Peptides against a protein of PDB entry 8OXM. Designs and how they scored, part 42

Target 1, 371 residues: chain A of PDB entry 8OXM
Amino acid sequence: FKAEFRLAGGVNLPKIIDCVGSDGKERRQLVKGRDDLRQDAVMQQVFQMCNTLLQRNTETRKRKLTICTYKVVPLSQRSGVLEWCTGTVPIGEFLVNNEDGAHKRYRPNDFSAFQCQKKMMEVQKKSFEEKYEVFMDVCQNFQPVFRYFCMEKFLDPAIWFEKRLAYTRSVATSSIVGYILGLGDRHVQNILINEQSAELVHIDLGVAFEQGKILPTPETVPFRLTRDIVDGMGITGVEGVFRRCCEKTMEVMRNSQETLLTIVEVLLYDPLFDWTMNPLKALYLQQRPEDETELHPTLNADDQECKRNLSDIDQSFNKVAERVLMRLQEKLKGVEEGTVLSVGGQVNLLIQQAIDPKNLSRLFPGWKAWV

## One batch from the design tools (peptide; aimed at target 1 K368)

Design b2_p17_4_s3 (made by RFdiffusion4, then SolubleMPNN; from b2_p17_4, 6 letters changed)
Fold by OpenDDE base, seed 5:
Structure b2_p17_4_s3 (fold): chain B 371 residues (1-371), chain A 17 residues (1-17)
Amino acid sequence: as target 1 above (371 residues)
Amino acid sequence: SRLEAIIAELQAILNEE
């Protein structure tokens, strides 16, 4: 291990450590010190299984539809070494870095990332109408710039075009699989982009099975399809390549219903896989900068009332697991709001939900829905 | 079960990469 480390973005301030392997190769490693890397490890296995399903299908294989995976070596419940995706950057670091972010470079007269965040934090406790109005004002004065990522990294026009397609396919595949698995907490620091492939790498997979919907500020979108995410696709946006790749991914997922239900059932009842949202995790994920001072966990919350009978906890857990499986089965049947949709109808509904400024305005300000 | 066979096949494919 080198003595030098870099901080990766994110709430847990993960350390990037350069390591020399036994093969003499230098590898960057991400050391997470507070996250349960077992959740990430399990979800990476699920992504690998989804990739196998996508490779078996001729139409998804021809389109090279895959979810980028990374190797997770859990060292403990709270620490582990991630094989850091060498040559990746958080999309948030590229877009909204305070010193040299793409928004500041390309749109110097727009609101700063800090001004946008401040405006949305000021209305966080306000009505949905007031949140929507302020979100629209923020969006008007904070125009997307993510198209410049591929333009900066890929100077050859033919390479640029192929990388923009790779990006669009990666967004489509990860969005649909992420929706099926109910992935939450898709903020701009939990999504990396590979500087060589233009593919996305999703990290911090601890909010799964729609547990983001039970957060104090519930998640209102199926996946991240914000204005910058769409801008990276180029002039066609969500139409054409993105939509077709979503439909083909959804078709494979729906045709693999038995396999996916099986895998998820095994995981939901694995006692080592803590997928349930707990109040402390919920507070941590949506902690306000003002609340950082008081949450020293006074461990002195009386152990007495949490002695709800182990039987009632187990029954409550089983009922949550059953509801997750039922909702997964509905998604895989194309059941949305009690209606059976075609693959195209379901994908269209999900795209509309993900881009709706009313849904985006309701998200926790830390999710940065205007980016 | 057919289930265990699918999981085992998927695990085998994951172990061959």
Scores: peptide ipSAE 0.009, ipTM 0.528, DockQ to the pose 0.018
OpenDDE base, seeds 1, 2, 3, 4: peptide ipSAE 0.000, 0.012, 0.009, 0.008; ipTM 0.311, 0.567, 0.538, 0.501; seed 2 fails the geometry check

Design b2_p17_4_s4 (made by RFdiffusion4, then SolubleMPNN; from b2_p17_4, 7 letters changed)
Fold by OpenDDE base, seed 2:
Structure b2_p17_4_s4 (fold): chain B 371 residues (1-371), chain A 17 residues (1-17)
Amino acid sequence: as target 1 above (371 residues)
Amino acid sequence: SKLKATVEGLQAILNRK
């Protein structure tokens, strides 16, 4: 390990440490100090299993449909070492960095990322109608620029086209697998892009099994398919390659129902895998920047009141686990809103839900649905 | 099944942490 560390930014101030491998290669490692990296480690294994399923199918293998994975070494319940993907950047850093973000560079006359966030924060406690109107105003004055990522990184037209295709496939695969697993908290800092492959790396996998729906501001989209995410696909947007890759991924997931149910069942009943949303985690994920000042550390959770009978906790847990399994089974059957859909119908519904400005406007402002 | 062995392997990995 090098003696020097860098801060990655954010509330937890994760430390980036450089280590030299036995191969003489320098590798960055992210040390998270407050997050339970066990969830990330488990979900990375699930992604590896999904990748195995995708590689076994001829159609998904030919399309090179994979989820990017990283190594997680949990050190404790609150600390671990992520093998930081060298040559990855958060999409939020590229898009909305205040100093040199792509929105500022390519759209200098649009609203700043700060102005957009402020406008959406002002309406956070307002009606869905007011949120929608302000979101539409923000979207009109904050146009997507993520197409420029591939244009900046890949100057050769043939390479550029290949990388844009790799990006589109990565978005499709991660979106569908993420939906099946009920991944939440897909904000712009939890999605990295590889500067060499143009593939996405999903990090911070602590919101799974649709637990994002029980947040104080419920998640209203199945995955991140915001305007910048779509803009990175180029002129075809969600049509053509993206849609076909979603459908082929969904076909493999639905045809792997028994496998996926058995995996998730094992995970849900693992006593070491705390996937449940707790109030403190919910508060942390949806903290306002303004509320950071008043959180005195007087969350002395007096250990006294959480003596709810172990039996009632276990019964509540089992009922939530059963509901998660039932909902997973529905997804894998193509049951949406009480109707059985074809793969194409299901994928279409999910795309429509993910791009609907009414759904996007209802998200927590920290999710940055306008990006 | 190969699945059972994978689940047992996953469980063994989960239970080691």
Scores: peptide ipSAE 0.030, ipTM 0.636, DockQ to the pose 0.021
OpenDDE base, seeds 1, 3, 4, 5: peptide ipSAE 0.026, 0.028, 0.020, 0.029; ipTM 0.658, 0.717, 0.513, 0.715

Design b2_p17_5 (made by RFdiffusion4)
Pose (drawn by RFdiffusion4):
Parts: structure tokens; C-alpha cells; sequence
Structure b2_p17_5 (pose): chain A 334 residues (1-279, 317-371), chain P 17 residues (1-17)
């Protein structure tokens, strides 16, 4: 074990450690004290199940739809450990860096990130109309730059297109799974982009199962489909590879709702922390019902096809009205 | 967990990255 450890930031102060194994290669682990990783363990297990199901299905096997997973080992009710992701860079560090940010480098005339943050802070005390107007003004003077990422990393057109296609597929699959699982904490620091495979990886998973509505600022989108992601998917935008991959993933999930429910039914017997406190779990049953409704496409008794559900999700995600009400720190304009 | 997520968002609101 290495004698030094680093802090990753945050109120809980997670610890980062390095271990040297028998082969001598250093491996980085993140011990997360005062937090419950059992929910993250369930998330990783369902991620692996979805990846296996996508691999089994011939339609998705050809498209090579995969979910990037990292091992999470719970150690107690209030602690645990997880595998650190190597060879990845934060999206916000690449895009909105103060020193060498992509938006500053490419579009110096556009508004800086500090100006946008100041405007968002000044407008949180305003009404809906002023928030919508400021958001539209900010979007008018802030063009997406993320499309240049592979352009700056993959000079060869074949490798560049391969990486762009893998990025698009990974974004579609991750967005579908996050909608199904109700993942809401999807700001720039929770998503890491690989420098080689260019596949997005979700690292935080801190809150899910429709927890953003509980937060003071509700989460009005099922997944992150901001202007930067759409521009980085290519000229075609959401139409094309993203829509088809979303449809295929939704079909696979409809075909495997049995396995998904079997995986998620680990609850109601060993409830995790933050639940059943302050004296057939109530919230567990509620989230199971919600997941079942999402998987069957019933909701309030209405039937919805896979294509219609995908179109509705795209419309909700790209709607500026929903983006205006989001938390300013979520960086909806970014 | 919710309080920690909220505090992270407030810290992100004040950061450049």
C-alpha cells in the first residue's frame, strides 16, 4: 500500500489510495467514507446485466453497444470502496476550463463560463420569464465546441469516425439506462470521457431512482442531452445513430424486463442507509413500481411505443423550457 | 446523500470547471 493519499473534494472528503499488486502495477482505489455504496453496487450490477443483455441480443451485438462499468465493493452500511477510472478526463475540465478551456480557445468573443455563472447566480432570485430569457440569451452567445474533441485527438478520418460512432452509441445507451434507472446528478463532473475509446463513463451515481425531484431544484430532464453532446454526436444530431440505438436499447429492455426486475428486487429485505429511518419498504416499493411502469411503458395507463417513448425523451431533454428550470450548477447551457 | 449532492452542485456553481 502507498503511504500517501489524496482528497477528491466534497463535503464527505473521499479518500484516494494506490495499491501495488504482485505484478507491480499501481491500481488506484477510492474509499468513500460516510456514504453508502450499496446503491452504487446495485447500479453497477444492473449495468453489467444490461451490457450482458445487449451482448446476447444479435441486433445490438453487431452495433457493439456496451456500458462502461467499474467495480464497486461495499464494505459496510456507511462505507465502501470503488475502482478509480484511469485514462479518462472530465468533460467540464475539457470544455469550460478557466485556463485552457475549449470554449475560450475556440470562441474568445463568446461569453466566458464565469459570466454565465454570474448571470445564473443573479437570476435564481428572478421569476420564470426572466430565467427563460437569460437562458436563451446565454445560449445565443454560447455555441457548442465539443464537436472538435475527436477532431483534436484523432487526425485519421477512419479512427475519428470510429471514435465518434462509439461515442454516440455510448451516449445513447447510457442515456437510456439512466432514464430507466432515474439518474439525475449528471453535471459535467460526474461524466468522464476516455482519451482513447471516447466512451462516456458515469462515475458519481450519487443520487438516482428519481431523487432530483426531492432536491430543491427539480430535475426536469431524464438524461443529459445538452447542446455540446448533440453537436459532438455529429451534424445529424439526435436523429440517426442516437435514435436508432435508443430504440434498440429500449426494445432490449422491454424484452428483458423480467431480468431487470429480478436484478432490482434485491431491496425490500436489506434496506440501505437514509431509508426506513426516524421510527415491504415504502420508498423501495415506490421505486420498484416506478421502474416497472417505465419498463412496461404504462405510466398512467397509457401505452407508448419504443419510437414514441424515444421521441418524447428527446423532446423533453432538448426542450429549453426544461433546461431553464435546472440547477445553475448543473451547467445546462454547457 | 441529498445534502451532499446539493453541496456539490453549489460548489460547481462557483467553479470554472
Amino acid sequence: FKAEFRLAGGVNLPKIIDCVGSDGKERRQLVKGRDDLRQDAVMQQVFQMCNTLLQRNTETRKRKLTICTYKVVPLSQRSGVLEWCTGTVPIGEFLVNNEDGAHKRYRPNDFSAFQCQKKMMEVQKKSFEEKYEVFMDVCQNFQPVFRYFCMEKFLDPAIWFEKRLAYTRSVATSSIVGYILGLGDRHVQNILINEQSAELVHIDLGVAFEQGKILPTPETVPFRLTRDIVDGMGITGVEGVFRRCCEKTMEVMRNSQETLLTIVEVLLYDPLFDWTMNPFNKVAERVLMRLQEKLKGVEEGTVLSVGGQVNLLIQQAIDPKNLSRLFPGWKAWV
Amino acid sequence: SLEAAQAEREAAMKSSS

Design b2_p17_5_s1 (made by RFdiffusion4, then SolubleMPNN; from b2_p17_5, 10 letters changed)
Fold by OpenDDE base, seed 2:
Structure b2_p17_5_s1 (fold): chain B 371 residues (1-371), chain A 17 residues (1-17)
Amino acid sequence: as target 1 above (371 residues)
Amino acid sequence: RLEATLAKLEELAKSGT
């Protein structure tokens, strides 16, 4: 390890350290402090398993459908080393960086990212109707620009086209796998894009099994398919390649029902895999940017007060785990809202739910649904 | 412990072949 470190920014002040491998190559590592990286490590293994299922199927293998994975080395409950995704950038940093974000560069007359966030924060406690109206005004004055990512990075037209396809396939695979696993908290800083492959890397996997629905502001979309995410696909948007890749991924997931249920069951009942949402975690995930200055909650929740009857906690936990397994089984059968759907019908419903401005307007403003 | 769970998951991934 080098003696010097850099701060990556953010509340947790993750440390970027350089290490020399046994091969003599320098590798950048992210040391997250204060976060439980065990959830990320477990979810990376689940993604690797989904990739194995996708590689076995001829149709998904031909389409190169994979979810990007990274190495996680948990050091403690509150520290770990991530293999820093070298050559990746958060989509939020590219799109809405305060200095030179793509929205500011390509749409200088649109609302600033700050103005959009402010408008949505002002209506955060308002009706769903008022949230929808303000969200539509924000969307009219904040037009998508993510198409320019591939255009800036890939100047050769043939390479550009191939990378746009890689991006579209990555969005499709991660969206469907993420939906099956109930992956939440898909804000623009938790999705990285590889500057060489145009593939997405999903980070911070602490909201899984639809636990985003029990947040103080519930998650209302199955995955992130916002206007910039769609704009990166090019002129066809969600039609053609994206839809077909979603359908082929969903076919493999549904045909792997028994395997996926068995895996998730083992995870849900693992006492080391704390997938349940707690009030402190919920508060942390939906903190206001203005409140970031004062409340460093020292997550020294003393172990003392949760001596509530072990039997009642275990029964409540088992009921939540059973409900998660039942909902996973429904998804893998194509049961949506009490109706059995075909793969095409289910994928269509999920796409419509993800792009619905009524659903997007209800999300926590920190999720940045207008991006 | 986490390594044992991850190893069980790898075994399940291999046995589902």
Scores: peptide ipSAE 0.024, ipTM 0.617, DockQ to the pose 0.021
OpenDDE base, seeds 1, 3, 4, 5: peptide ipSAE 0.000, 0.016, 0.016, 0.030; ipTM 0.352, 0.581, 0.529, 0.639; seed 5 fails the geometry check

Design b2_p17_5_s2 (made by RFdiffusion4, then SolubleMPNN; from b2_p17_5, 9 letters changed)
Fold by OpenDDE base, seed 1:
Structure b2_p17_5_s2 (fold): chain B 371 residues (1-371), chain A 17 residues (1-17)
Amino acid sequence: as target 1 above (371 residues)
Amino acid sequence: SLENTLAELEELAKSGV
């Protein structure tokens, strides 16, 4: 390991370290020192399995539908090393960096990212109607710019076009697989884009199996399909390539129901895989910048009261696991709101739910649903 | 213009498999 480290952005300030492998190659590693990387490691294995299913099907293979994966080596429940995704940038850094973000560069007269966040935080405890009105005002004064990512990185028109298609396919595949696995909305710092392939890399997979719906501010979208995510697809938006790639991905997932259920069942009952939402994790994921000062966890909560009967905890866990499996089975059958939908009908419903400004306006403001 | 070439490529995308 080199003695020098760089800080990656984000709340946990992960350390980027350079290491020399036994092969003499230098590799960048991200050291995450506060988060459980086991969940990320497990979810990468699930993504690899989904990729195997997508490669076996001729229609998804022809479209090169894949989820980008990275290597995770968990060192403990609170520490691990992940392969640094070299040549990637967080979408949030490209879009809303305070110095040189694309919104500031291309839309200098729009609201700043800070002004948008402030306006949405002011209405966080207000009605859904008030949230919607302020969200629409924010959206009107903060116009999408993510189309410029491919335009800046790919100057050749044919390459630009190919990379925009690769982006659109990557969003489609990750959206549908993410919906099946219940990843929900994804913070813009937890979505990396590869500067060479234009494909997405999803990191920090700490919310899975619809656990985002039990957050203090519950998720209201099946996946992140915000205005900038759509703008990166170009003029067709969610129509054409994106919709077709979603449908073909969903078709493969539904046709692989037994395999997906079996694997997720094994993972849900793995005692080393803590997928359940705990109150501390929920507070951390939706922490306000102002609340950082008071949550010194006086971890002096006496060990005594946590002896709630192991039997009641196990029964509650099993009931949650069964509910997750039942909901996964419903998704894989195309059951939405008690109705069986075709692949096209299910994909259409999910797209409409994901782009609905009423759903987006109800999301946690810290996750920047206007970006 | 770059915009016209982009628009033509987008029409090609709509027609593409």
Scores: peptide ipSAE 0.021, ipTM 0.460, DockQ to the pose 0.016
OpenDDE base, seeds 2, 3, 4, 5: peptide ipSAE 0.018, 0.021, 0.018, 0.012; ipTM 0.457, 0.434, 0.427, 0.353; seeds 3, 5 fail the geometry check

Design b2_p17_5_s3 (made by RFdiffusion4, then SolubleMPNN; from b2_p17_5, 9 letters changed)
Fold by OpenDDE base, seed 3:
Structure b2_p17_5_s3 (fold): chain B 371 residues (1-371), chain A 17 residues (1-17)
Amino acid sequence: as target 1 above (371 residues)
Amino acid sequence: SLENTLAELEALLRSGT
């Protein structure tokens, strides 16, 4: 370990430490001080298993369909070392940084990211109809610019084309695997892009198994496929490469049903793997700027009252776990809304759900569905 | 441990059994 550390910024002040590996390579490591890194570590192992399944299939292997993974070493429930994703940037930092963001640079006459957020926060407690109208106004005055990421980073036209394809494949693979695992909280700071590969790295995997649907503002999309995500694919959008890569990923997932069910069953019943949504986690994920009052965790609330009958908690947990497994089995059979769909039909439904402005307008404003 | 069970499952997945 080097004696020097840097702050990465953000609310939790994560420390970046440079470590020399046994291989003599310097690796940046992020030390997070408050996040449950065990969930991230477990989900990285699940992604590695999904990558193994994708490498076995000739069609997904030829397309180089993979989920980017990072090393997580959990030290405790509240501490761990992340191998920092060197050469990555949050898509939100590239798109909506207040001073140098791509929206401000390429669309200086559009609404600012702050104006968009303010407009959507003003209607947060309003009807779905009012949210939809304001979301459409925001979208009209905040046009996508993520195509410029590859254009800025890759000046050679042949390299640019290859990197745009790598991006599109990465979005497709992570979207379908993320849907199967029920990954939520896919806001613009939880998705990194690699500046060399144009592949996505998904971080903060604390909302899984569709637990985003039980948030105070429920998640209404299967994955992030917002206008900027689509703009990064170029003129074909969701058609052609993206759709075909989603279909081939879904085919591998459906053909691996028994393996995926066995993996998820082991995870759901592990007593150390807390995947369930709790009220404090829900509050943290959907905090309003006005509610940034000092929730000092007064650790001193007496341990006495939470002796709710272990039997009723255990029965409720088992029923939730069974429901998650049943829903996973349905997804892997192509059962959507009580109907069995083909791979193409299921992928089409998921794409339509993810791009529907009615679904996007209902999301929590902090998710930034207009980006 | 969960990590060991997942590592065993990953090893089984790699072996093709």
Scores: peptide ipSAE 0.084, ipTM 0.781, DockQ to the pose 0.020; fails the geometry check
OpenDDE base, seeds 1, 2, 4, 5: peptide ipSAE 0.029, 0.034, 0.027, 0.062; ipTM 0.636, 0.683, 0.621, 0.756; seeds 1, 2, 4, 5 fail the geometry check

Design b2_p17_5_s4 (made by RFdiffusion4, then SolubleMPNN; from b2_p17_5, 10 letters changed)
Fold by OpenDDE base, seed 2:
Structure b2_p17_5_s4 (fold): chain B 371 residues (1-371), chain A 17 residues (1-17)
Amino acid sequence: as target 1 above (371 residues)
Amino acid sequence: RLEETVAELEELAKSGT
């Protein structure tokens, strides 16, 4: 390891360290000190299994449908090393960096990212109607620019087209697999884009199995398909390549029901895999920037008071695990809102839910649904 | 070696600095 480290930013101040491999190659590693990386490690294994299923199917293999994975080495319950995805950038850093973000560069007369966030924070405790109205005003004055990512990175038109296609396929694959696994917390810092491949890398996989729905502000979308995410696909948006890749991914997932249920069942009952949402984690994920000042480090939660009867915790856990498995089985059967949908119908519903400004307006402002 | 490296990384993670 090199003696120097860099901060990646964010509340946890993760440290970027450089290591030299036995091959003489330098590799960046991210050291997280407050997050349980066991969740990330487990979810990476699930993604590898999903990739195996996608590679076995001729239709998904021909389309090169894969989820980008990274190596995770959990060190403890609160520490671990991530293989830092060299040549990746958070989509939020590209889009809404205060200094040189793409929105500021390409849309200098639009609202700033700060103005958008402020407006949505002001209505956070308001009605859904007021949230929707302000969200629509924000969206009108904050137009998507993510098309420029591929245009900046890939100057050759043939390469540009290929990379935009790779991006669209990556969004489709990760969206459908993410929906099946109930991935939450898909904010703009938890989605990286590879500057060479244009593929997405999903990080911070600690909100899974629809646990985002039990947050103080519930998640209302199945995956991130915001205006910038769509803009990166180009003029066709969600139609054509994206939709077809979602459908082909969903076909493989539904046809792999037994395998996916068995895998998820093993994981849900793994005593080392704490996937359940806890109140402290929920508070952390939806903290207000204004509330950062008063959280004294006295979250020395003395382990003493949560001696609630082990039996009641276990019974509550088992009931949640059973509900997760039942909901997973429904998704894999195409059961949505009590109705059995075709693959095309299910994918269409999910796309409509993900792009609905009413759903997007209800998200926690930190999720940045206008980006 | 791996255990020593893990311990150093855990200390680095805990140090907050």
Scores: peptide ipSAE 0.007, ipTM 0.401, DockQ to the pose 0.038
OpenDDE base, seeds 1, 3, 4, 5: peptide ipSAE 0.016, 0.000, 0.000, 0.000; ipTM 0.434, 0.383, 0.354, 0.386; seed 1 fails the geometry check

Design b2_p17_6 (made by RFdiffusion4)
Pose (drawn by RFdiffusion4):
Structure b2_p17_6 (pose): chain A 334 residues (1-279, 317-371), chain P 17 residues (1-17)
Amino acid sequence: FKAEFRLAGGVNLPKIIDCVGSDGKERRQLVKGRDDLRQDAVMQQVFQMCNTLLQRNTETRKRKLTICTYKVVPLSQRSGVLEWCTGTVPIGEFLVNNEDGAHKRYRPNDFSAFQCQKKMMEVQKKSFEEKYEVFMDVCQNFQPVFRYFCMEKFLDPAIWFEKRLAYTRSVATSSIVGYILGLGDRHVQNILINEQSAELVHIDLGVAFEQGKILPTPETVPFRLTRDIVDGMGITGVEGVFRRCCEKTMEVMRNSQETLLTIVEVLLYDPLFDWTMNPFNKVAERVLMRLQEKLKGVEEGTVLSVGGQVNLLIQQAIDPKNLSRLFPGWKAWV
Amino acid sequence: SDPLLEQREEEIAEAKE
């Protein structure tokens, strides 16, 4: 074990450690004290199940739809450990870096990230109209730059297109699974982009199962589909590869709702922390009902096709009205 | 360094309580 450890930041102060194995290769682990990783363990298990189901289905096997997963090992009710992701860079560090940010490098005339943060701080005390107007003004003077990422990393057109296609597929699959699982904490620091495969990886998974509505600032989107992601998917935008991949993933999930419910039914017997405190779990049953409704497409008794559900999700995600009410730290304009 | 992210982490920590 290495004698030194680093802090990853945050109120809980997670610890980063390096271990040298028998082969001598250093492996980085993240021990997360005062936090419950049992929910993250369930998230990783359902991620692996979805990846296996996508691999089994011939329609998705050809499209090579995969979910990037990292091992999470719970150690106690209030602690655990997880595998650190190597060879990945944060999206916000690439895009909105103060020093060498992509938006500053490409569009120096556009508004800086500090100006946008100042405007968002100043407008949080305003009403809906002023928030919508400021958001539209910010979007007018802040063009997406993320489309140049592979252009700056993959000079060969074939490799560039392959990486772009893999990025689009991974974004579609991750967005579909996050909507199904109700993942809300999807700001720039929770998503890591690989420098080689260009596939997005979700690392935080801190809050899910429709927890953003509990937060003071409700999450009005099911997944992150901001202007930068859409521009980086290509000229076609959400139409094309993203829509088709979302439809295929939704079909696979509708076909495997039995396996998904079997995986998620681990609750109601060993409830995790932050629940059933302050004296057939209530919130566990509620989230199971919500997940079942999402999977069956019933909601309030209404039937919805896979294509219609995908179109509705796209409309909700790209609607500026929903983006205006989001948390300023979520970087909806980014 | 970003106060908005710090505020977000605080709100998440409070929600868990």

Design b2_p17_6_s1 (made by RFdiffusion4, then SolubleMPNN; from b2_p17_6, 8 letters changed)
Fold by OpenDDE base, seed 5:
Structure b2_p17_6_s1 (fold): chain B 371 residues (1-371), chain A 17 residues (1-17)
Amino acid sequence: as target 1 above (371 residues)
Amino acid sequence: KDPLLEQMGLAIAEMRK
């Protein structure tokens, strides 16, 4: 191990450590010190299975639809070495780095990332109407720049075009599979971009099965399809390649209903896979910078009242697991808000929900919905 | 059995070691 480390983005400040392997190759490793890497490992296996389903289908195989996966080596419940995707950067680091972020470089007269965050934090406890108005003001004065990622990294026009297509396909595949699995906490530090492939790598997979909807500030979007995410697709935005790749991914997922339900059922009842949202995790994920000082967990909350009978906890767990399976079955049938939709109708609804500024304005400010 | 389910079962069993 080298003595030098870099901080990766994310709530747990994971350390990037350069390691020399027994093969003499230098590899970057991500060391997470507080995350349950078992959740990431399980979800990476689910992604590998989704990739297998996508490779079996001729239409998704021809489009090279895949979710980028990484190797997870859990060392403990709280520590492990992720094989860090060498040559990836958090989209948040590229876009909104304080020193040399793309927004500052390309839009120097726009609001700073800090000003945007401050404005949205000031209205965090306000009405949905007031949040929407401030979000629209922020968006007007913070214009998307993510198109410049591919332009900076890929100087050859033919390579640039192919990489922009790879990016668009990666967003589509990860968005639909992420929706089916109910992935939450898709903030700009939990999404990496590969500087060579232009594909996205989703990290920190601990908010799954729509558990983001039960956070103190509930998640209101099915996946991240913010203005910068769309800007990276180029002039067509969500139309054409992105929409078609979403539809083809959704078609494969819906046609694989039995396999996906059986897999998720095995995971939901695995006692080693803690997918449930607990209050401490919820507080940690949506902790305000001002609240960092007081939440030393005084472990002295009396163990007495949480002795709700083990039977009532087990019954509550089983009822949550059943509801997750029912909702997964609905998604895989195309049931949205009590209506059965076609693949195109379902994908259209999800895109509209994900780009709706009313939904985006309601998200936790730490999610950075204006980016 | 679906070979995908068998692969998942093996992967879960490896995570439990």
Scores: peptide ipSAE 0.023, ipTM 0.631, DockQ to the pose 0.021
OpenDDE base, seeds 1, 2, 3, 4: peptide ipSAE 0.020, 0.023, 0.020, 0.021; ipTM 0.621, 0.624, 0.615, 0.604

